# Peptides against a protein of PDB entry 3H8D: the designs that were tried, part 120

Target 1, 122 residues: chain A of PDB entry 3H8D
Amino acid sequence: DMKRQQRFFRIPFIRPADQYKDPQNKKKGWWYAHFDGPWIARQMELHPDKPPILLVAGKDDMEMCELNLEETGLTRKRGAEILPRQFEEIWERCGGIQYLQSAIESRQARPTYATAMLQNLL

## One batch from the design tools (peptide; made by RFdiffusion4, then SolubleMPNN)

Design b2_p20_1_s3 (from b2_p20_1 with I1L S6T A13E Y15V)
Fold by OpenDDE base, seed 3:
Structure b2_p20_1_s3 (fold): chain B 122 residues (1-122), chain C 122 residues (1-122), chain A 20 residues (1-20)
Amino acid sequence: as target 1 above (122 residues)
Amino acid sequence: as target 1 above (122 residues)
Amino acid sequence: LEPAPTTMEPDTELVERLRS
């Protein structure tokens, strides 16, 4: 199970309200995803004007990407895929370790590569 | 052996002759490296004013990075590490497949992850 | 020398499609 391919992606976005503003006023957000095989394990969003959103499989399924990796088209979008550390650095900075840990402790987190790695770390 | 960590890096370089020119006249080249574990397996250089340089372990040892991965400091340089495909795309575009294949056929290439993968492909 | 930044154009439509 934990031998599945771990892949990470990042996509910038513009808020709907900024869509027609001048380029300098189009504040960029960032959408991040961690896929444990075909299934999403973690998701987060960085926003220019609100706190980051952290999501973990099991707990936040209804708010996370519903498409499997192939359906997303992410693997075919140039520049979308990122290194694991590029995801993890932001995840850690945003409090992702504590967030996932709490989800594990409350038995809300679905077992994933992410939960396994955290349990090994702690 | 082929279970060693495959890591890829890219860093810009400025030609010595451009070192003291105005920023607009400092033509940027790109240095790429593939490390098969601690040892370099492939290297290439993109130049603004000459053909790309392709190098493979065994054949081109004297022209390639002489430092092991840890000694390079590349793993500690922000933004230096790239995805495998970011290397492979350029490698393929520059004729790297044919270059490595020729090195294998002439028995000049040292066995690496790169040679193994190419042999699997062909 | 820092590597050139990866330039990726925003793809809001894609993100919206990926969101539940």
Scores: peptide ipSAE 0.336, ipTM 0.580, DockQ to the pose 0.384
Fold by OpenDDE base, seed 4:
Structure b2_p20_1_s3 (fold): chain B 122 residues (1-122), chain C 122 residues (1-122), chain A 20 residues (1-20)
Amino acid sequence: as target 1 above (122 residues)
Amino acid sequence: as target 1 above (122 residues)
Amino acid sequence: LEPAPTTMEPDTELVERLRS
């Protein structure tokens, strides 16, 4: 059912190597997730010193969050939930459309809201 | 069509009486809007020195934003768009459910996503 | 009736928990 609620989240983090450094030496990363109903559809990570990590359901299941939305606690963390466009803007900048498209074309992507929307747009 | 996109916005405002005062004497209010597709469904105003103002389409049209969503420029204003729950939390705290319910019961409310959702919940 | 915060503090522990 593509009528499932689409919810997006963002969490800043500090790299393990920077954890005990002074504040000025802590470079922030960002963890992003798109949930299609209870299950993750897309995941993305921004890092200060390496390329973005893009992940899509089906193709990258073993690297993605395995918890359902309720188990994550994300819906209960103040400020974690973001607007769809706040996710999509970064996703697009990082080449997420092409990444997902390639996953669909290679038959690696699991059907999600994200795959459906992409196929509607193209 | 209740499949219209629901979008919510919040912007701060300064009371006209405070407009030319020093910053310490400017008390901030908050303007909230719920758009059901292109048209406003609910509006809410938080003020520092008076009760919240709650407005619903049909009943309060003359006091609500008359511009369609595109005309408002809200979708282009950084930080203006908020999550549904950020609107609903304040709406609920201010008695918005009861306000809308009364507007429906008195046959004053225009049908919107908000009226439909309320009637689904009750 | 307070405005929602616009900034978040890092939550590395949460991110680590969410990673597979």
Scores: peptide ipSAE 0.335, ipTM 0.582, DockQ to the pose 0.644
Fold by OpenDDE base, seed 2:
Structure b2_p20_1_s3 (fold): chain B 122 residues (1-122), chain C 122 residues (1-122), chain A 20 residues (1-20)
Amino acid sequence: as target 1 above (122 residues)
Amino acid sequence: as target 1 above (122 residues)
Amino acid sequence: LEPAPTTMEPDTELVERLRS
């Protein structure tokens, strides 16, 4: 069960409103994902002009990536895969630990590697 | 034993002869390392003007990094750590599998995570 | 024989595809 491979990805993006602006005016955002085996466990987005978005499986399913890992093509996109710490560092900075903890306590979080690790830490 | 953490690193280097040249004339090489726990298991160097260098623990100790992982400071160098596949892809392209296999067969290779994985694959 | 890039160009289309 918890032997599933944990993989992390990051993709930069440009806001729709900036799509046709000069490069210097295209403010960059970052899309992050944590996959627990084939299924997404956590998702996170950094935006240049609004608060970060934190999403956890179970609670935020309707807002999270609905594709399994293979369907995403992320494993085939050069540079997309990142180290666990590269995800976790940002997750922590954005208050992800507290967000996930609250989701667990409210029984909204689906059990994942992320929930298990948090419950080991606490 | 084989529960040691496997960590991989890559750093660019410039040839000594190019040290004081203009940036455009500093031909960049790449230094790669695989650490099996605190100890280096494999090392690899890509050069702009000569064949790649492949090194495996036991056989090539005198040519490999002599520092343990903590002593290298690599874990504290931003951008130095890479994914396992980022190392393995280059390793394979450079003929590393055959190189390590030959070192095992000649009893020159020290047992590492790398040797164990290879012997599982073969 | 070159290492993979350490930086990426934005891929907004991909991100949009990955969003619900």
Scores: peptide ipSAE 0.332, ipTM 0.579, DockQ to the pose 0.680
Fold by OpenDDE base, seed 5:
Structure b2_p20_1_s3 (fold): chain B 122 residues (1-122), chain C 122 residues (1-122), chain A 20 residues (1-20)
Amino acid sequence: as target 1 above (122 residues)
Amino acid sequence: as target 1 above (122 residues)
Amino acid sequence: LEPAPTTMEPDTELVERLRS
């Protein structure tokens, strides 16, 4: 049911190769997640030196967070939770609408709040 | 209807007396707002040198933001919008639950999403 | 009472834990 709570999170990370460099040489990436109730619906990663990674439930389950929301600890991590628009703005800029649309059209996307919203958007 | 979009905002303010002081001498306060649809439902102010100010719709209308959400420009102000919990945490710590409850009991509170949620909480 | 921070420090370990 799309009545589920929609929650969004982002966490910065440092690339393994930069882990032991001086701070100025540590390029930050960003991990994003959209949880539709307890389960992830969309995942996204921004990297400083490669294309964004977009993942949608159903299609990319094996590459996405497999933990339920409670198990992630994201709700307890200060500053991790973000507003829907803070996720959507990046999602859109990264081509997420097209990616999700294609996943729907190929019948690979699991129905989520995100797929439902896309249906309304189009 | 409580189906309205609930949106929360926070912006800092500087006391008039500190306006022309050096930055280190400008004590920052915080202005908070909860909008239940287009109209403010709760307002809160944190001050560095006086008790928090709590305001609820119906009771405190004359002391609260009189602009509708669009008129405030808050939705367009970068960094102004906050998560519900970011508002509620401060609201609770400032005694907002009791304040709103008292406003309901005195029949001064206008019904809002906040009043409805309090009914569910108690 | 203090507002929540607007910046977040990297947490690479957490991200790695969240990845499959």
Scores: peptide ipSAE 0.333, ipTM 0.580, DockQ to the pose 0.652

Design b2_p20_1_s4 (from b2_p20_1 with S6T T7S A13E Y15V S20A)
Fold by OpenDDE base, seed 4:
Structure b2_p20_1_s4 (fold): chain B 122 residues (1-122), chain C 122 residues (1-122), chain A 20 residues (1-20)
Amino acid sequence: as target 1 above (122 residues)
Amino acid sequence: as target 1 above (122 residues)
Amino acid sequence: IEPAPTSMEPDTELVERLRA
């Protein structure tokens, strides 16, 4: 159902190797998620020292958040929720459109709001 | 089409009577808008000295923003866009659910994402 | 590629919990 609420979240994190370094030496990563209703549709991670990680439902289920939205606690974390465009801008920069399109074409992506929107745009 | 992007905005405003008062004497109001794709679906205004104003498409077209989303410039105004829940929380507090429901029942509301969501919930 | 500026404090524990 395309009437499901689309919600987006972003959480900064510190790499394990930097956990106990001085603040000046901690490089921040960013974890992103797109939830299509209760279930994740896309996940993305920005890292300071490696390429971004892009994940789409169906194809990358084993590497993505397995918790439903309520279970994540994201809706209760102040500042975690972001605007759709705040997610999409980064997604686009990271090649997410191409990644998702490829997943659709290879029949690996399961249907989500994200797949529907992409198919509408193309 | 329920695949249209739902975008929400909030802009503070100063009452005309307070425009030239000292900052301490300017009471701030808040203008809210929900756009269902390019067209407005709901509008809401919070005022310091009068009841909130609730407006829904179809019923209140003459009192609502007549510009499409692009024409408003809201998408280009930093800090104007808000999360859906930031709109909905205020909408609910002001009795917006009942207002929209009444507009639907009286056949005054035109179909929007807002009407569809309400009908899904009820 | 950089995220938009934010004042959020890192929450590594949360991210670790959310990862598969």
Scores: peptide ipSAE 0.383, ipTM 0.631, DockQ to the pose 0.216
Fold by OpenDDE base, seed 2:
Structure b2_p20_1_s4 (fold): chain B 122 residues (1-122), chain C 122 residues (1-122), chain A 20 residues (1-20)
Amino acid sequence: as target 1 above (122 residues)
Amino acid sequence: as target 1 above (122 residues)
Amino acid sequence: IEPAPTSMEPDTELVERLRA
């Protein structure tokens, strides 16, 4: 069987409270996603005024994107797709490795490419 | 064994004849490379005034980059790394699929990730 | 053939759509 394609995306956003402020006062957040084939495996959000949000498939399904990759339209949004390292670097900085590991150990994580890679690294 | 990482790069180049011309008269070419792990698998050049150049490992070694990935410094050059699709789209437009297929059929192509993928598609 | 953009404008509506 063909290995599922791993694809990564990033979208900037503005906080609701800043939506109608001047551009200089619109503090950006960043939404990240890792898709393992058509299905999301990891999601991450950087906020200007609160801790990062890390989400992993299986554990955090209720908080993660419900759409499959095609439904998201991300592959058609110019500039949205990023390199794996551009995701992983931020993931690591935010404690994603430990977060995913804990989810695996507690048997909350759904098996994904990310869980497989982590289990190879450990 | 861990699967070799596939990485793609693009850098602009200026024709020697245009090297000392004003910026507006420096017609850009584009150099592309696909590295299968540390070793180059495919190379491609877009020129402003002649047909594209397509090169595949095994067949065209004498014309391809002779440096391994680390030696190239491409991973450290800002903006050089591109997404797989950014390479493949151009590769396809330039007839790369047929070129690689012919190299495989003539037994000139060295086995790479690219040859494996093609043989799965056909 | 165009280089990928180096910056993106915020797309809050998209993010909101993508969230659960």
Scores: peptide ipSAE 0.387, ipTM 0.612, DockQ to the pose 0.481
Fold by OpenDDE base, seed 1:
Structure b2_p20_1_s4 (fold): chain B 122 residues (1-122), chain C 122 residues (1-122), chain A 20 residues (1-20)
Amino acid sequence: as target 1 above (122 residues)
Amino acid sequence: as target 1 above (122 residues)
Amino acid sequence: IEPAPTSMEPDTELVERLRA
């Protein structure tokens, strides 16, 4: 239900190819997740050299984090949790609204807080 | 209602007496606010040299910010918005639960998201 | 009390663990 806590997280990462390069040659990516209660609703990745990855529950389950929120350890990692707008701003910039809308229209999206909010927005 | 957005803010302040002293002699305090929708529910101030100040809607209206959230400009101030737990951790440490509980029991507290959550906790 | 840091060190191992 819509009473579930909405929590957002972000973690920077280094590409495998850059892992052992000099610091100045390591390009940083960003991993994002939106949890609707204990379960993921949206996932997103920003990469320095390829298009952003957008994932939504129901449609992209096989590509998304399958751990529940507690299992991820994200709530225990200092600095990982972000404000809703810090996620949404990037989500919107990357075409997330259109992506989620398409998933809803194609009946691929599982109902989440994200789908409900989008339906309110449109 | 409980569907209102809960937003939390924190701003540092310098005591009036220290305003024009050298930076190393300016002791920093912290001003906190919890907004339940557009209106303040709780306010808190940490001071370097006196006890923390705890304020709750209904009881302490005359001492609290009287501006609605939009009027404060807090949503437009970079770095001012904080996570709920960043407020709650300090609130709890300063005796906020007991303070709010007392305000409820004395019928001084206006119903807010904060009062509802406390009733769920107890 | 200090403001929260605005930057994080990369944690590639964690991200890889969280991916499917």
Scores: peptide ipSAE 0.394, ipTM 0.613, DockQ to the pose 0.510
Fold by OpenDDE base, seed 3:
Structure b2_p20_1_s4 (fold): chain B 122 residues (1-122), chain C 122 residues (1-122), chain A 20 residues (1-20)
Amino acid sequence: as target 1 above (122 residues)
Amino acid sequence: as target 1 above (122 residues)
Amino acid sequence: IEPAPTSMEPDTELVERLRA
């Protein structure tokens, strides 16, 4: 549904093991989310020491944020919201297009704005 | 058309008369634009010494940016692109809703994403 | 009208809360 608001968020994090280290030794990761209306459509995590994590609604529901957008508080956190392209650029670099496409082809993906846009592209 | 990308931009400007003054005497204004795909839908200007200027496609074409989005170079200017809400918040404060509504009612407004959203709201 | 910070401080607690 093109009428639903598409919103994107990014939050940096520090690994638990690094939380009490000197600042130079605190390696940052990045948590990303795409919300299709109140419900998450895609989630992505960049880590300093392991491969990116890509998650899509339907296929990865048990690993993704379970809170609706309002419950997350993300809309109220300064600097958390990002432009769509800021999400998509990283998503594409991490192989998100292929990941989501595969989820669609295997009928694992829940229909979202993301699946619709990909289907329009291909 | 909900399929067109909605993009928003903000850039500061200095009045020509202030360009060669000391920094403390260079009063900044702000130029805002909403592009509905390649074409501008709304424009807004905040001034340090006069009321805000609100412009909507159709009604104010002669006063608005004439360049398509790619021609403006805004997409390539670091920090120029803003979130939709960053535009809408100022638009609303400046009376943009009433301004656009009036333009629609007088049949001066060109149909855009902005007009469609307003019609959905009311 | 308040400018957003150019960089965000890590919010690990928030991320942990948002993870399933």
Scores: peptide ipSAE 0.392, ipTM 0.617, DockQ to the pose 0.434

Design b2_p20_2_s1 (from b2_p20_2, 9 letters changed)
Fold by OpenDDE base, seed 2:
Structure b2_p20_2_s1 (fold): chain B 122 residues (1-122), chain C 122 residues (1-122), chain A 20 residues (1-20)
Amino acid sequence: as target 1 above (122 residues)
Amino acid sequence: as target 1 above (122 residues)
Amino acid sequence: SEKEWEEQQREHEEALAQLE
């Protein structure tokens, strides 16, 4: 609900296949998370060589981070926490609004801050 | 309303009396702003030698920044934008919840995201 | 810090560019 703190995180990653390559040959991906209070509400991945992955709570629980916020250590990782807009702009460009809306309409989405905000927007 | 973007900023300031002193003798203050869409909703000032100042839209308009967000240039100032919690934690420590609540109850506060969030909290 | 802010901005821009 509205009382829960919304926090957003981003971590770059290198593909396993590129791990031992020279830096110039390592293509970056980006891992994103939105936490609604202690629990993840949305997850997103940007990959250099495949379409972005969008995940929403309820629908995609088995593919998402299963740790609560404190367990992730994200709050303690310098530079990991990002502004809300730095998540949302990427989410929007990746089709996240439509993805989440579809999950709501199919009754697959768990209610979160994200679902509530979308309800307010539409 | 919920559709407006909430953005927070912080910039340091030096007291006029310290302006021409050596750097070690310049005591920093901190200026904070919360913008609810294009308009300021809350302003806060931390001073080295006096109590913090809390200001809320409606009640304190004459003492607050009168520029809209774009006019301030804050969005273009490197390092000025901060996470919501970086504002809220200071706000809370300075008694901002009680201050805003009092402004609401006295009908002095202009409705903002901040007033709405407080209504949800209480 | 300002350095962290700059790094985060660069990362955001890189991510956006990847989507363009």
Scores: peptide ipSAE 0.345, ipTM 0.713, DockQ to the pose 0.439
Fold by OpenDDE base, seed 4:
Structure b2_p20_2_s1 (fold): chain B 122 residues (1-122), chain C 122 residues (1-122), chain A 20 residues (1-20)
Amino acid sequence: as target 1 above (122 residues)
Amino acid sequence: as target 1 above (122 residues)
Amino acid sequence: SEKEWEEQQREHEEALAQLE
């Protein structure tokens, strides 16, 4: 069993174009991260005007958060940490299972808690 | 790795003696549960006027929640589910690590995610 | 707190709504 703590975070963001609009006209995006211990395993972004972005460790390292968990300050940001299901439900709806599976099959995914869980699921 | 979802819950309870008192005079306790998939692995109770209660699967089955997770309705109760750390921090403060370790050493603990994690920790 | 939980649930629901 993996002894590393699995922690999930969500941060809203406002599109740059909406930054100076009235609050009611600001469309929110959502930035998500799954950390397997100190290292990010999955990242996901919901955008109000484009398709979701899915990222997995190993395959997408250049596009993912490069900071370890402590460096991010996420654990100190009030309201940032979310329940696993609040990540996983969005992940699943965005096709994250297939995305991660494809990354595993292509040998692009770095082994993480997420890859292990998916392999156990199958 | 364990593929079962680890879910944690917390609900308040009011002492029977305070049931009919004015709201300001009702002292709340807190009931905690850790479910390893459908089955409870750990239970903990914080009381306003007595020491915390720690319970682990195998050892304390007769005193723990007898319902599987779905039967409890906890997943449908607003505000009941908590982050793993919200359980673990209280568990640790109450001596839960030593309690579970003792149950493992005495061969009273049923193997769960919690026992596996503790064994990996040591 | 319950207040924080409720806010997080609202945010989750808002996020889900973007996918529907």
Scores: peptide ipSAE 0.346, ipTM 0.719, DockQ to the pose 0.517
Fold by OpenDDE base, seed 3:
Structure b2_p20_2_s1 (fold): chain B 122 residues (1-122), chain C 122 residues (1-122), chain A 20 residues (1-20)
Amino acid sequence: as target 1 above (122 residues)
Amino acid sequence: as target 1 above (122 residues)
Amino acid sequence: SEKEWEEQQREHEEALAQLE
């Protein structure tokens, strides 16, 4: 529903293989989440050594965060919450619009704020 | 339109009377803006020595920022852009919901994202 | 805070750089 709060989060991560390397040799990944109210609508991962991962609710539920927003603790983690554009710019650069559009057209996407906004755009 | 980007900003201001005082004696106010796409939808001012000022598009146009978003330079000002909730929490505490509702009911408010969201809430 | 904002921006730029 459009009255639900849209919140976006980003968490950096270090690859397990780099855990014990010198700081300069630890390549960062980035974990992103879009929550449509309490439930995740989109998830995205940037990796230093492989293609981005894009996930959308309905289609990719088994691969996405299963916790509701409050359970994640993201709202209590300093620096985790980001501006919508800081999510969307990355999403767009990774082909997220096309990915979500395809999920809608194949009837795999659960209706979310993200699907509604895309349908307004098209 | 719902596909328009919603962006929120906050900048501090110093009262003119405090301009030439010592830094510790300069009381801060806060200027807030909600842009619905390129146009301002809501403006809010917190003052150190008087009640908050709430302004909504349509009703209060003559008292609000007249520049479109790009003209303001806010998108280029470091630290100016804030999360939606950082605006909404202050808006709510200042009675913004009631203020906007009254503007809608009196047919003074211009339709914006803010009016649409309020109508979804009620 | 300004410091937190700057860190957020740096992280965003770092993420974008991985997509170049």
Scores: peptide ipSAE 0.343, ipTM 0.719, DockQ to the pose 0.473
Fold by OpenDDE base, seed 1:
Structure b2_p20_2_s1 (fold): chain B 122 residues (1-122), chain C 122 residues (1-122), chain A 20 residues (1-20)
Amino acid sequence: as target 1 above (122 residues)
Amino acid sequence: as target 1 above (122 residues)
Amino acid sequence: SEKEWEEQQREHEEALAQLE
């Protein structure tokens, strides 16, 4: 359904272990979300000390944000919403295309805008 | 082609007649552009004193920006790039859906991401 | 705003640099 609004968000985070350290010793991570209408389609996390985490709807529901978009408050958080390319460029560099493709091929992915776009691309 | 990046831009403009007036007497308009890859697909202008202008590729080429995206410098202009919905909300309020549909029906519209999405919506 | 745009661009660049 092309009526659903595609929205992308990014929030920085500090590791719990670093929260009481001096600013120079706080390593920053990045939390990303792609919402296909009210529901999350993709989630991604960049960490300063471990590999990126990639998550797709259907396959990774238990590890992803369970809140609908309005419940998250992301739309009300200044600076949280990002341009599509600011999500996609990171997603691509993290191997997100292959990850989503594999989820589709294994029949684990729930159909979303992301799965539809990938299938048009390939 | 789903590989083409959809990018949206907005820049303010001051009417030529107001350029030498005091700030409080300078009425601001807004210039909008949608680029489907390197080429403009839609253009829109909000004016303080006249109806919005809607333009679509193929039909309105002579009235639209003739520069490709890189030539415009919009990608390098701070604050110019906007979220898709920031364009689409204004487009919809200005009657852009009907305008584009009419251009398609009259065979005036050049195929773009915008025409494809509209045809999926209707 | 322009300030928010600049912040978002900086954050994007920082994120990209982390992947390089």
Scores: peptide ipSAE 0.347, ipTM 0.722, DockQ to the pose 0.443

